# Ledger of designs, part 42: peptides against a protein of PDB entry 6EJA

Target 1, 276 residues: chain A of PDB entry 6EJA
Amino acid sequence: VEYMPANPVRIAFVLVVHGRASRQLQRMFKAIYHKDHFYYIHVDKRSNYLHRQVLQVSRQYSNVRVTPWRMATIWGGASLLSTYLQSMRDLLEMTDWPWDFFINLSAADYPIRTNDQLVAFLSRYRDMNFLKSHGRDNARFIRKQGLDRLFLECDAHMWRLGDRRIPEGIAVDGGSDWFLLNRRFVEYVTFSTDDLVTKMKQFYSYTLLPAESFFHTVLENSPHCDTMVDNNLRITNWNRKLGCKCQYKHIVDWCGCSPNDFKPQDFHRFQQTARP

## One batch from the design tools (peptide; made by RFdiffusion4, then SolubleMPNN)

Design b1_p12_2_s1 (from b1_p12_2, 5 letters changed)
Fold by OpenDDE base, seed 5:
Structure b1_p12_2_s1 (fold): chain B 276 residues (1-276), chain A 12 residues (1-12)
Amino acid sequence: as target 1 above (276 residues)
Amino acid sequence: EEYEGHDGRGDL
């Protein structure tokens, strides 16, 4: 018999969607929807058709809302972090949504557990934050991520402006840009005025793929550092043969890999992958 | 287990 927590956590799912991925969104939504959770959806500013569709969904479910603001985001853009940070602020200001965890989702990433399993797990570890690290040499990670390079998002492009130094005294970490953050840490990130949060927000506003490193780095250097768990409880649709062709070089002055959106034929992976 | 992150190749 599965453990049923007496005080189950409630999850705020943040979905960042763009283009014409309506079918993928519907599949994901059906897979993750539960009446006890909350869903906050950002639709890219350029995706008006999708926005209209998502608005229709939000009108049908009281626990589904769409961001009133919309950003134009690009692959690797700093604006993605801005989107998450603004959504976090919005969610904290929604007093009628008592969420305990922030979970971001995309079509390339799915939780590895059923809702009941996920809720049970998070309810047991409600004071923890789940961020998956890269698992390699940190110096190599910094170099490969381009963290020692200064980027500017402008005109739908990530311009590399030059080199920069990693701030002294900061333990840099990162990996997956899909994570599970507890409300307390989200509050810290959102409202703290300490030097760490202030400096990191500034630093990562000029960072390529900032969501892969910002929350890791902030957490590990914060008073909440002891709450980190190196697991994001996700299955990411990595296919590096397809995703590592430097296909976004036209958008960013860097070469990196990306996961692919899950297709129906890819869902067999859920049965093959088990993570603690 | 696969490497986490975009696994950039750096300068081109």
Scores: peptide ipSAE 0.291, ipTM 0.849, DockQ to the pose 0.576
Fold by OpenDDE base, seed 3:
Structure b1_p12_2_s1 (fold): chain B 276 residues (1-276), chain A 12 residues (1-12)
Amino acid sequence: as target 1 above (276 residues)
Amino acid sequence: EEYEGHDGRGDL
C-alpha cells in the first residue's frame, strides 16, 4: 500500500511539441494525464496542423491549455529556454491552477513512477527541486556543452559567434534538460531581479541547449541551493550509438548528442489511475 | 549511469 498524502501535490506538466506527431503526442498525453494535474502545451509556430489538434484536446479537458503565444524553436536553440521561462510565468499567473511542481516532458524521457508514486514522493519532498547533473568532470562538461562559446539563434540556426568566459563567481552545472521544479523556485526564477537570475538569463540567451544547464546553475548559486536533488525521476533513452551522429550540424554550429525517443509501449510504464 | 547533456564537440 502506497502512502497517500493528506495534501497531495498538483503538477503542471509543460509540453513543448512540434511537427506532425499528433498520434505520438496523444499517446504520451494519455499516459501522463490525470484530472488533478495541469497540462500546458506549447506548439511550435510552424506546426499549424499539430496546433489545431492540440487545441481540440485542450477543449475537451479543463486542465489542459495551449500557449496563446508560439515560438519557432530549433534543436539546441536558446528559444527553448525562453519557451520554458514564459510558460513558467504564464503558469504562475494562472490563479485558477494551484500547481505545486513544474515538470517538462518529451518523448525521450518519461517518469519512472506511477502517478500515485510520483505524487506521494513529491508531496513528501515538496520543498525540493529535482535536477539531474551530468555526473562527470565539470570542466569537461563546460567544454563539451559549448558553454564557453557564444551562440546566436537567428534564422532557424544557432550561429557560433566566438568564445566567451563563464561569469566569475558562478558555479556552472547541468545535465538533463528534464527537471522537476517546485513552485517556489519557479517563482524565484520568474520574478527575482537579483544579479544571479538577471545575469544567467542574459548568459543563457546566447547558449546552446540552455535548458540543460540554466536551471541547475541558477539553483546551485541561489539561496535555494540546499533544495537541490540530483535526480529528475526520469528514464532517458540514451543510446549514444544512435544519438551521437551530429544529426543537427545543419541547425547548430556544434556537434552534440541527443537522446532517443521512447517507443509507445514505454509510456505504459507510467501508470495513471485516472486516464481519459 | 548515463552521462547527461548533449556531450558534444565544437569542431565542425
Scores: peptide ipSAE 0.336, ipTM 0.859, DockQ to the pose 0.448
Fold by OpenDDE base, seed 2:
Structure b1_p12_2_s1 (fold): chain B 276 residues (1-276), chain A 12 residues (1-12)
Amino acid sequence: as target 1 above (276 residues)
Amino acid sequence: EEYEGHDGRGDL
């Protein structure tokens, strides 16, 4: 569905980048940039060259900012959730950026819609939150994700300390760590002091790849649970033949799959029709 | 049919 909304939503795009991803970032930025949206970029603490490049971009565009704080993040690290949560707080405190939706992006996941289509769609469903669930058995999901295991991020490693229990009374869900969240829900996650948010922040601070499950779980157990839409309106470059080689065992005490960054030759995938 | 999540294993 495409129409011209009377009150089009404005999007805060959060980009978490690291390493030598300058070219990838540039391609992504060019693909998603629009004057009516906002872009908040976190550069890994260790990626100084990339940080300088991103700063240059931020100086050229008034709607592009770089986080003044920088975290050293690792694949699967719990600190990634901290990065998102702090970014959300920052964005809520930016009174000059009236955004309606929070969208995180990486080079491994791209929106499948044009800007006009995305804005039209989100403007129609501005009260909804879009998170893609795993689509399988929850028990299997918990086991495969390692949600019943306790992890500690320390010294650029995710240490598996032992087993843990899922908090009582919590319905766990998750899937994609790429989501579209409305401002109202982001406000709830950021400022709520209820037991759910407090306990989940604690729980997921010891979780592997927490962003794949934290927001799903919080949303579905919150007063905002009726706003859940099982769709993240994007395509992930999953190639499990390449991404499931336990290539991160040196960083995390777990064997997990990862999506692959989009390459220039993968551009045709962005033109795929919207998922039903 | 696309599975979402890292879909890992506990074996090291």
Scores: peptide ipSAE 0.328, ipTM 0.858, DockQ to the pose 0.533
Fold by OpenDDE base, seed 4:
Structure b1_p12_2_s1 (fold): chain B 276 residues (1-276), chain A 12 residues (1-12)
Amino acid sequence: as target 1 above (276 residues)
Amino acid sequence: EEYEGHDGRGDL
């Protein structure tokens, strides 16, 4: 018997999509859609066809909206973080959408719980934030992520400009760029003017793969640090043999890995399975 | 049990 919370949390799902993910988006949307949740979809500025399709969907569902602004995002680009941050601000300003959790999703990363299970779980732990760390040596992580390097996103490329120092007194962490954040922490990230948030926003505006580290780092160094749970409640299709080929060198002056999209046949299997 | 993001591989 599943626990039914008296005050179930409502989730704001943020989807950042581009044209190549049209089918994946449909599958994801169908899988995660529920009338009690909210869906805020950013379509890449270059994906006009997909944008039109998503707009049509948004007109059919009152709890689905599309960002009026659109960014041209690239793999590893700092603009992805900007997209999330702006989406968070938008969602906080939507007074008619009383969401409790912010969740970002992609076709490569599925929730490992049913909606009921997810809601029950988050309702029980509504004061927690779920960020999965890399689970390795932080120094190695910093080096591999290029956090000690300065990047500039320009002309659809992440240019490596040089070296930089990690801000003093900051404990850097990171891992998955898929997270579950409670509204309170999102409010903090969005509206805080403290030195931590201000400096980290600046720092990560010149960071490769910023979403993999920004929220971790901010959370762990913030007054909200005790709310961190090292789990994002997701299953990601990682196959390093396929995903770690430095396939984005044409976009970024760095080598990285990427997860693989789930295939349709895998969809149902992963809905109720534990993270590998 | 390692779960990583895009996981940078390192410098060029």
Scores: peptide ipSAE 0.064, ipTM 0.772, DockQ to the pose 0.571; fails the geometry check

Design b1_p12_2_s2 (from b1_p12_2, 6 letters changed)
Fold by OpenDDE base, seed 5:
Structure b1_p12_2_s2 (fold): chain B 276 residues (1-276), chain A 12 residues (1-12)
Amino acid sequence: as target 1 above (276 residues)
Amino acid sequence: ERYEGHDGRGDL
């Protein structure tokens, strides 16, 4: 017998899509769609065909909306965090969408649980935030992540401008840029005027791969620090043999790995077991 | 546990 919560959480799924990934998007959408949840889709400014397709979907479902604004994002770009932050603000301003959790999705990851399992789990832990940490030495993480380097996103490139210091008194953390955040924490990130949020928003506007670290760092240094769970409840399509060829060096003045979009042949790896 | 993140290789 599946646990059915009396007050099930409702999820705002945020999808950031680009290119010609229509098929992947369709598969993902079909897999995650439920009438009780909400779907907010950002289509890259350059992906007009995809935007038209997504608009058609949004017209068919009342719980699917498309961002009226569109950003041109690049791999590792600070603009990805801007996209998430703006979408969070939008979602908080949608009074007709009473969501409890913010979950970002891409073609490179999937929730490890069925909808019922996910809802049951999140309903039990509705006051928690789910962010998966890197699992390495923190100093090494900082170095590898380039957090001690200043980047500027301009002309579809992440320019490395120089070195910078990690702000004093801040415990830096990060890892997966796929997370589950409760509404309370999203409200804090969106509307807080404290020094932490203000400073971190500024800091991460010049950060490579900011979504991998911003929310972790803000959460762990915030009054909400006790709500962190080191698990993002995801299966991410990592194939480091393919994804670690420094293939984005032409876009960013750094070298990093990337997960790959799930293909039908990759779904044999999909498991509904919780990850440690 | 698998490393999470982009597993940066630094400033090559």
Scores: peptide ipSAE 0.291, ipTM 0.857, DockQ to the pose 0.557
Fold by OpenDDE base, seed 3:
Structure b1_p12_2_s2 (fold): chain B 276 residues (1-276), chain A 12 residues (1-12)
Amino acid sequence: as target 1 above (276 residues)
Amino acid sequence: ERYEGHDGRGDL
């Protein structure tokens, strides 16, 4: 029996894309597109060809928009978090887009539910936030993430400046940088002026791969902490043998791992019954 | 179980 909610949630999908992966983006877009959802796409400042292509797509669909601003982002860069935060603000200011959930996507981490299943699930748990934690020792996580190190994004490089301390009284958490956040929490992150949000925004502006732990940490230390669900409803193509080769050492003063992109055949896991 | 995060290896 399929559950059909009376008031189905509407999702704002945020896509941060770069390079020349137009075909991959098109495949992903077709796989996740639904007329009832919203799609907000940021194209890297350096990816002009891709930007033109994405603009063409956005003109064909009323529920697809492209960020008027564009950042030059790098792997592991703090600017990625800035991109998400600015996109969140933009989406909250779009009064004609009544979205209920914020979802970021990439080709490396894909939803594992059909649209109907996802909507039904989120409609049932619309007051919850879905972030997947690392599931290991937190001290080890901090060390491995480099959270106790100060990084500066400059000239397309993440410079390690030195050591830093984790703010006192803050329970740091993190894991996946793919999350599902309800509008209420996004509003809190965007507009709150409390000490937590203010300090964390500052802290994470000097953080490597900030999206992997910013939202986790803010949520778990916020008045909304009881809305945390340790699940991002994603399948991630982790192949550490391939993804842990320090392939980004030329960009960041750190050695890290990354998941691999999914192949086109993997997109069937998030099928849409209605196509435009 | 799957470890989440970039699983950094520290200093280069």
Scores: peptide ipSAE 0.226, ipTM 0.841, DockQ to the pose 0.453
Fold by OpenDDE base, seed 2:
Structure b1_p12_2_s2 (fold): chain B 276 residues (1-276), chain A 12 residues (1-12)
Amino acid sequence: as target 1 above (276 residues)
Amino acid sequence: ERYEGHDGRGDL
């Protein structure tokens, strides 16, 4: 018998989509849609056709909304963090959407649990935040991620301007840019004026792939540090043979690996059992 | 043992 919580958590799913991902988005949406959850979709400013399609979907479901603002995002761009942060603020201001968890999704990852399992699990651990760390040496992580390098997003490019230092007193961490954050922590990130949040927002506005590290770092250095769970409860479609070819060098002054979008043939991986 | 992150390199 599966555990049924008395007060099940409600999830705000944030989807950041762009390009020709209409079919992928539709598949993912169908897979994750539930009437008790909320879906907030950002469509890249340049993806007008996709935007129209998403708007049509949002009109059909009361718990689906599209961001009224749209950013032009690039792979590895710092603006992706801005997108998440703004979406978090928006979601917190939506008083008619009483969500308990923030979950970001793309076509490159998929929840490994059924909705019931996910809700049951999160309802039991509603005070926790789920971020997956890199699992390697931290110094190596910093170096490989380019966290000690200053990047500027400008003209659809991530320019590497030079070296920088990690702020003193900050323990940097990161890994997956897919996470599950409870509302309380999202509130902290969104509205806190403490030195940590303020400086990290500044720091990561010049960071390559900031979402892979920002929330980890903020959480672990915050009063909420004891709420971290090293698990994002999802599978990422990593195929390093395909994704580690420095294919985004034309966009960013860095070589990095990228996960691939899930395809129909990858469906078997969605059934992988999650280890607690 | 699964590594998370873009696992990049500074070499261009």
Scores: peptide ipSAE 0.306, ipTM 0.861, DockQ to the pose 0.529
Fold by OpenDDE base, seed 4:
Structure b1_p12_2_s2 (fold): chain B 276 residues (1-276), chain A 12 residues (1-12)
Amino acid sequence: as target 1 above (276 residues)
Amino acid sequence: ERYEGHDGRGDL
């Protein structure tokens, strides 16, 4: 029996896309589209073809918008966090889009619930934030993430400049860069001028893969810390054997793993599969 | 539980 909430949450889906994978994006979009939700799409500045395609889609649906600004992001780049943060600000300023949750998506990560299930679940837990932690040794995580290293995004490269210290008094955490954040927390991240948010924004502007850790760390050290749920309600297509080949060493001065994109035929399957 | 994050291999 499906729970039908009296006040169903509305979701702002943020898609950060690049390349020429218009067909793949279209399939993903169709899989997640619902009239009651909102879709805010950022297309990489370099992906003009895709941008044109996405613009066409946005003109067909009133609840689909494309960022008027476009960043040239790279894998692992700090600019990805900037993209999310700016998107959050934009979404908060869109008074005609009364969204309750912020959800980012890519082809490498798929929600494990149908729309009805997702809405029901989030409506029940609308005050919670869903961030999946790494689930291992935190010190090891910091080392492997390179959080103790200073990176500079410049000329389409993440340059490792040297070592840095984790800010004193901050409990660093992280894991998946796919999350479900409630509006209240997004408001906090966007508009708070407290020391935590200010320092973390600065810190993570020089961080590799910042989205994997920024929101976790801010949340856990914030007054909203008790709202964290260690789950992002997603299936990520992790294949370490295939994804840990240092694929992006030409872009970043670091060696990391990457999940693989799901195939279109997998979309329906994963909606009925629990997160492993 | 599945490990999350890019699980960096560290220095090049």
Scores: peptide ipSAE 0.180, ipTM 0.828, DockQ to the pose 0.566; fails the geometry check

Design b1_p12_2_s3 (from b1_p12_2, 4 letters changed)
Fold by OpenDDE base, seed 4:
Order: C-alpha cells, then structure tokens, then sequence
Structure b1_p12_2_s3 (fold): chain B 276 residues (1-276), chain A 12 residues (1-12)
C-alpha cells in the first residue's frame, strides 16, 4: 500500500529547453505532468519554433507557464544558473502557485519514482534538499570543474580568462546540476542578502557549469546545511564513452562530460534502475 | 557510485 500524505507537496518543475530537445521535451512533459504540480518552462532565446509550441501547451494547461524572458544559453554557461535563479524568483512571486519543491529536469534525467511515490517521499521529507554530490576527491573536483578558473560568458562562448581563488572559508561542493530544492531554501537563495549568497552569486556568475556546484556550495555553507541529502532522486543517462568526448570545446574553453538524453528504448530503465 | 556532473577533463 502506497503512503498517501495528508498534505501532499506540490512541485514546481522547471524545464530549460532548446530546439534540439523538442521530442525529448514532449516525452518528458507527458511523463511528469500532473494537475497538482506546476511547470515553468524556459525556452532558449534562439528556439523560436519550440517557443511557439510550448506557448501553445501553456495555453492549454493552467499549471504550465513559459518564462516571459528568454536567455540564449550555452553548454556550461553561467547563464544557466541565471536562468534557474530568475525562474526561482518568478516562481516565488507567483502567489497563485503554492509549490513546495523546485525540481529541474532535462531529457537526460528522469525521476526514479512515480508521481505518487515522489510526492509521498517529498511530503515526508519536505524540509530536506536533495543535491547529489560528486562523491570523489573534492580538490580533484574543483580542478576538473574549473572552479579555480575564471570564465566569462560572452558571444555564445565561455572564455577562460585566468585563474581565481576559491573564496576563503567556503566549503565548495557539487556534482549533479539536477536537484530538488524545498521552497524555504529557494527563498533563501533568492532573497537572502547575506554575505554567502551575495558572494556566491558573484563567484558563480563567472563559473563554468555553475548549476553543478552553486546550490551545493550555498546550501552546505548556509544555515540550512543540515537539510542536505546526497541524492537527487532521478536517473541520469550516463554513458561516459559517449559523453566524455570534449564535445563542447567549440563553446567553452574547457573539456567535460555530458549525460545522454534518454531515448524511447531506454524507458525500461526507469522502472528497474535505482539511483546509486 | 557513478559520478554525476561535468567531470571535466580539464583545460583544452
């Protein structure tokens, strides 16, 4: 018997999509859509056709909205974090959408639980934040992520400008850029004017793949640090043989790996695979 | 556990 919470959490799903992911988006949306949740979709500024399609969807569902602003995001770009931060602010300002959790998704990820299971789980742990860490040597992580390097997003490129220091007294962490954050923490990140949030926003505005580390780092160094759970409750389609080819070197002055989008043939994994 | 994230190779 599945546990049914008396006060089920409602989820704000944030989707950051671009034209290449039209089919994947449709599949993901169909898989995750529920009337009790909220869906806030950012379409890349360059993906006008997709934008029109998503707008049509948003007009059909009252719990689906499209960002009125659009960014031209690039792989690894700092603008992705900006997108999330702005979407968080927007969602907090939407008083008619009483969401309890913020969840970002892409075609590379899929929730490991059914909606009922996810809601039940999050309702039980509504005070927790779910961020998956890299689980390896932190110093190595910093080096490999390029966190000790200064990047500038300009002209659709992440320019490596030079070296930088990790702020003193900050415990840097990171891993997956797919997370489940409770409203309270999102409020903190969005509206706090403390030194931590202020400095980290500045620091990560010049960071490669900032979403993989920003929320981890802010959380772990914040008064909310005890709410961290090292799990993002999703399956990510990692195939490093395919995803670690430095395929974005034309966009960023760095080499990295990327997960693969789930394909229809991968659907069976959603039922069988538990997140490690 | 499988590493999740960028897992960067480093500088070009």
Amino acid sequence: as target 1 above (276 residues)
Amino acid sequence: EEYEGHDGRGPL
Scores: peptide ipSAE 0.107, ipTM 0.789, DockQ to the pose 0.609; fails the geometry check
Fold by OpenDDE base, seed 3:
Structure b1_p12_2_s3 (fold): chain B 276 residues (1-276), chain A 12 residues (1-12)
Amino acid sequence: as target 1 above (276 residues)
Amino acid sequence: EEYEGHDGRGPL
């Protein structure tokens, strides 16, 4: 018997999409949609076709909205973090959407629980934040991520400008860029003016793949550090053969790897019980 | 392994 919470959490799903992957997005949307949750979709500024398609979806569902602002994002770009941060602010300002958790999604990662299981779990642990750490040598992680390097996003490219130091007194962490954050922590990240949040926002505005470590680092160095759970409740399709070909060198001054997108069959494995 | 992709990253 699965636990049924008396006060089930409601989730704000944030989707950052680009290209012409309308069919894939539709499949994913059908798999994750539930009437009790909220969906906030950012479409890349350059993806006008996709934007039109997403707008059509948003008009059909009252709990689906599209960002009125659009950024031009690139792989590894600092602008991705900006997208999340702005989305967080927007969602906090939407008083008619009483969400309890922020969850970002892409085609590369999929929740491993049914809606009922996810809601039950998060309702039980509503005060926790779920970020998956790399779990290895942190120094190696820093080197591989290029966190000790200064990057500038400009003209759809991540330019490596030089070396930099990790801020003193900050314990850097990271791993997956897919996370489940409770509203309280999102509020902290969004509205706090403390030295940590201020410095980290500045630091990560010049960071490659910032979403993979920003929230980890902020959380672990914040007064909310005791709320961290080293789990993002995701299955990720990692394949070095396919994902680690240094295929992003034309976009970033760094050799990168990325997880593989899930196939439709993967969505069926973890489809939500409620569908539109 | 979950973070296999990170292992292949590095400077150009």
Scores: peptide ipSAE 0.263, ipTM 0.829, DockQ to the pose 0.580
Fold by OpenDDE base, seed 1:
Structure b1_p12_2_s3 (fold): chain B 276 residues (1-276), chain A 12 residues (1-12)
Amino acid sequence: as target 1 above (276 residues)
Amino acid sequence: EEYEGHDGRGPL
């Protein structure tokens, strides 16, 4: 039995789903559902069957909602960041959902802690933001991510247009696109009109895999920089053999790797992983 | 572990 905090945090889980992954979504939903949390689900504009299925779920639970707007997303597309940013705005405008943390999830990642452990931990550190950095040479990270390249999302493709420079005075960072952000920082990202947020939103609208770097970079260069914790409290099912075959070259003008969805046979990893 | 996935990335 875990310690129950006096004022437990409530989590807004944001799920971005596409295709026909109804079974995977159902498994994930059952694994993470709790009556005290909130679930906001975006379904790709092209995934109408999945959208209907998700709507059925949302009608059964008062703390589950589906985005009334839908974007057509592609792997590595800048539109994924737009999806998160719009979801953040929506969630902040939902006055009947008093959430404390924003957490994005997919079938490719899973929290390393139980719900009780996660809530207890976040309740203790409710002023912190959890983003996992790459932890290596930043110059190498920039090159491999293509952050020094200009990309345009158009016609379901990420076009590489040319080279660009990192904005002056900005320390770029990144790593995992799975993060845990407190409401205060989400408010800052959503409503701030300062030069940092404005310029970074512009910069990352032409960035490949923007969610892996945007929030890291904004946080570390913001007045909230001291709230960063280099951990996302989850594991990602990375399998280089399966996920790193440059399989997205038809979608993006870049070679990329992606994690694989967790399968039942992969769940033993939860017992072996003990990241603090 | 996250960076291991990133290591496979690069220009075409």
Scores: peptide ipSAE 0.260, ipTM 0.826, DockQ to the pose 0.712
Fold by OpenDDE base, seed 2:
Structure b1_p12_2_s3 (fold): chain B 276 residues (1-276), chain A 12 residues (1-12)
Amino acid sequence: as target 1 above (276 residues)
Amino acid sequence: EEYEGHDGRGPL
């Protein structure tokens, strides 16, 4: 579905970057940059070189900003959710950036569609939220995600403290931590004081890989539940042989998989993959 | 008692 929308949506891209991936960031940025969208970049607190590079980029483009605050995040850390939530608040407070959709990105996951296709699609479905679910039984998901375990992020480590219960009356869901959220839902998550949002923020502050489940769970249990679409319109560079070695036990008391960053040779996959 | 298979970002 591609057409010229009368009122095209504008996207706030939130980029969470770290390390020395300046070249990777530049490639991704060039691939997704458009003058009609907005780019809000968080650089890990420990990545000072990258921060300088990103600041340089932000000075060249009026629609690119860098978070004035910086967090030291780890794989699977609860602080990643804090990063997203704070960025959402910041973006909502930027009255000069009239964005319609929130999209998070990293070098490990790219939009499948061209800008025109993406804008056309989102303009048609501007009232929807796009979250990809795990596609398996929920009990197994909870177990493998460790959602019934209590984690504490401290000293750059996710400590498993013990067991916990899923909050009563909450239908848990999750899957990909790559999502497309409309402004209305972001406003709800950011400013709502209802029991759902309050309790879930508390619950997920002690959760491993919180972004893979928080927004799914909040959305599906909220008044906005009918706006969910089980699709994130993304391609992820998965290589489970490389990414599923329980290689993160040194930073988290859990085993998991991670996607790989896209390499220049991987960009051809954008054209090869077609998703509705 | 630790389960693999969940997704997530790479190390940050």
Scores: peptide ipSAE 0.031, ipTM 0.716, DockQ to the pose 0.125

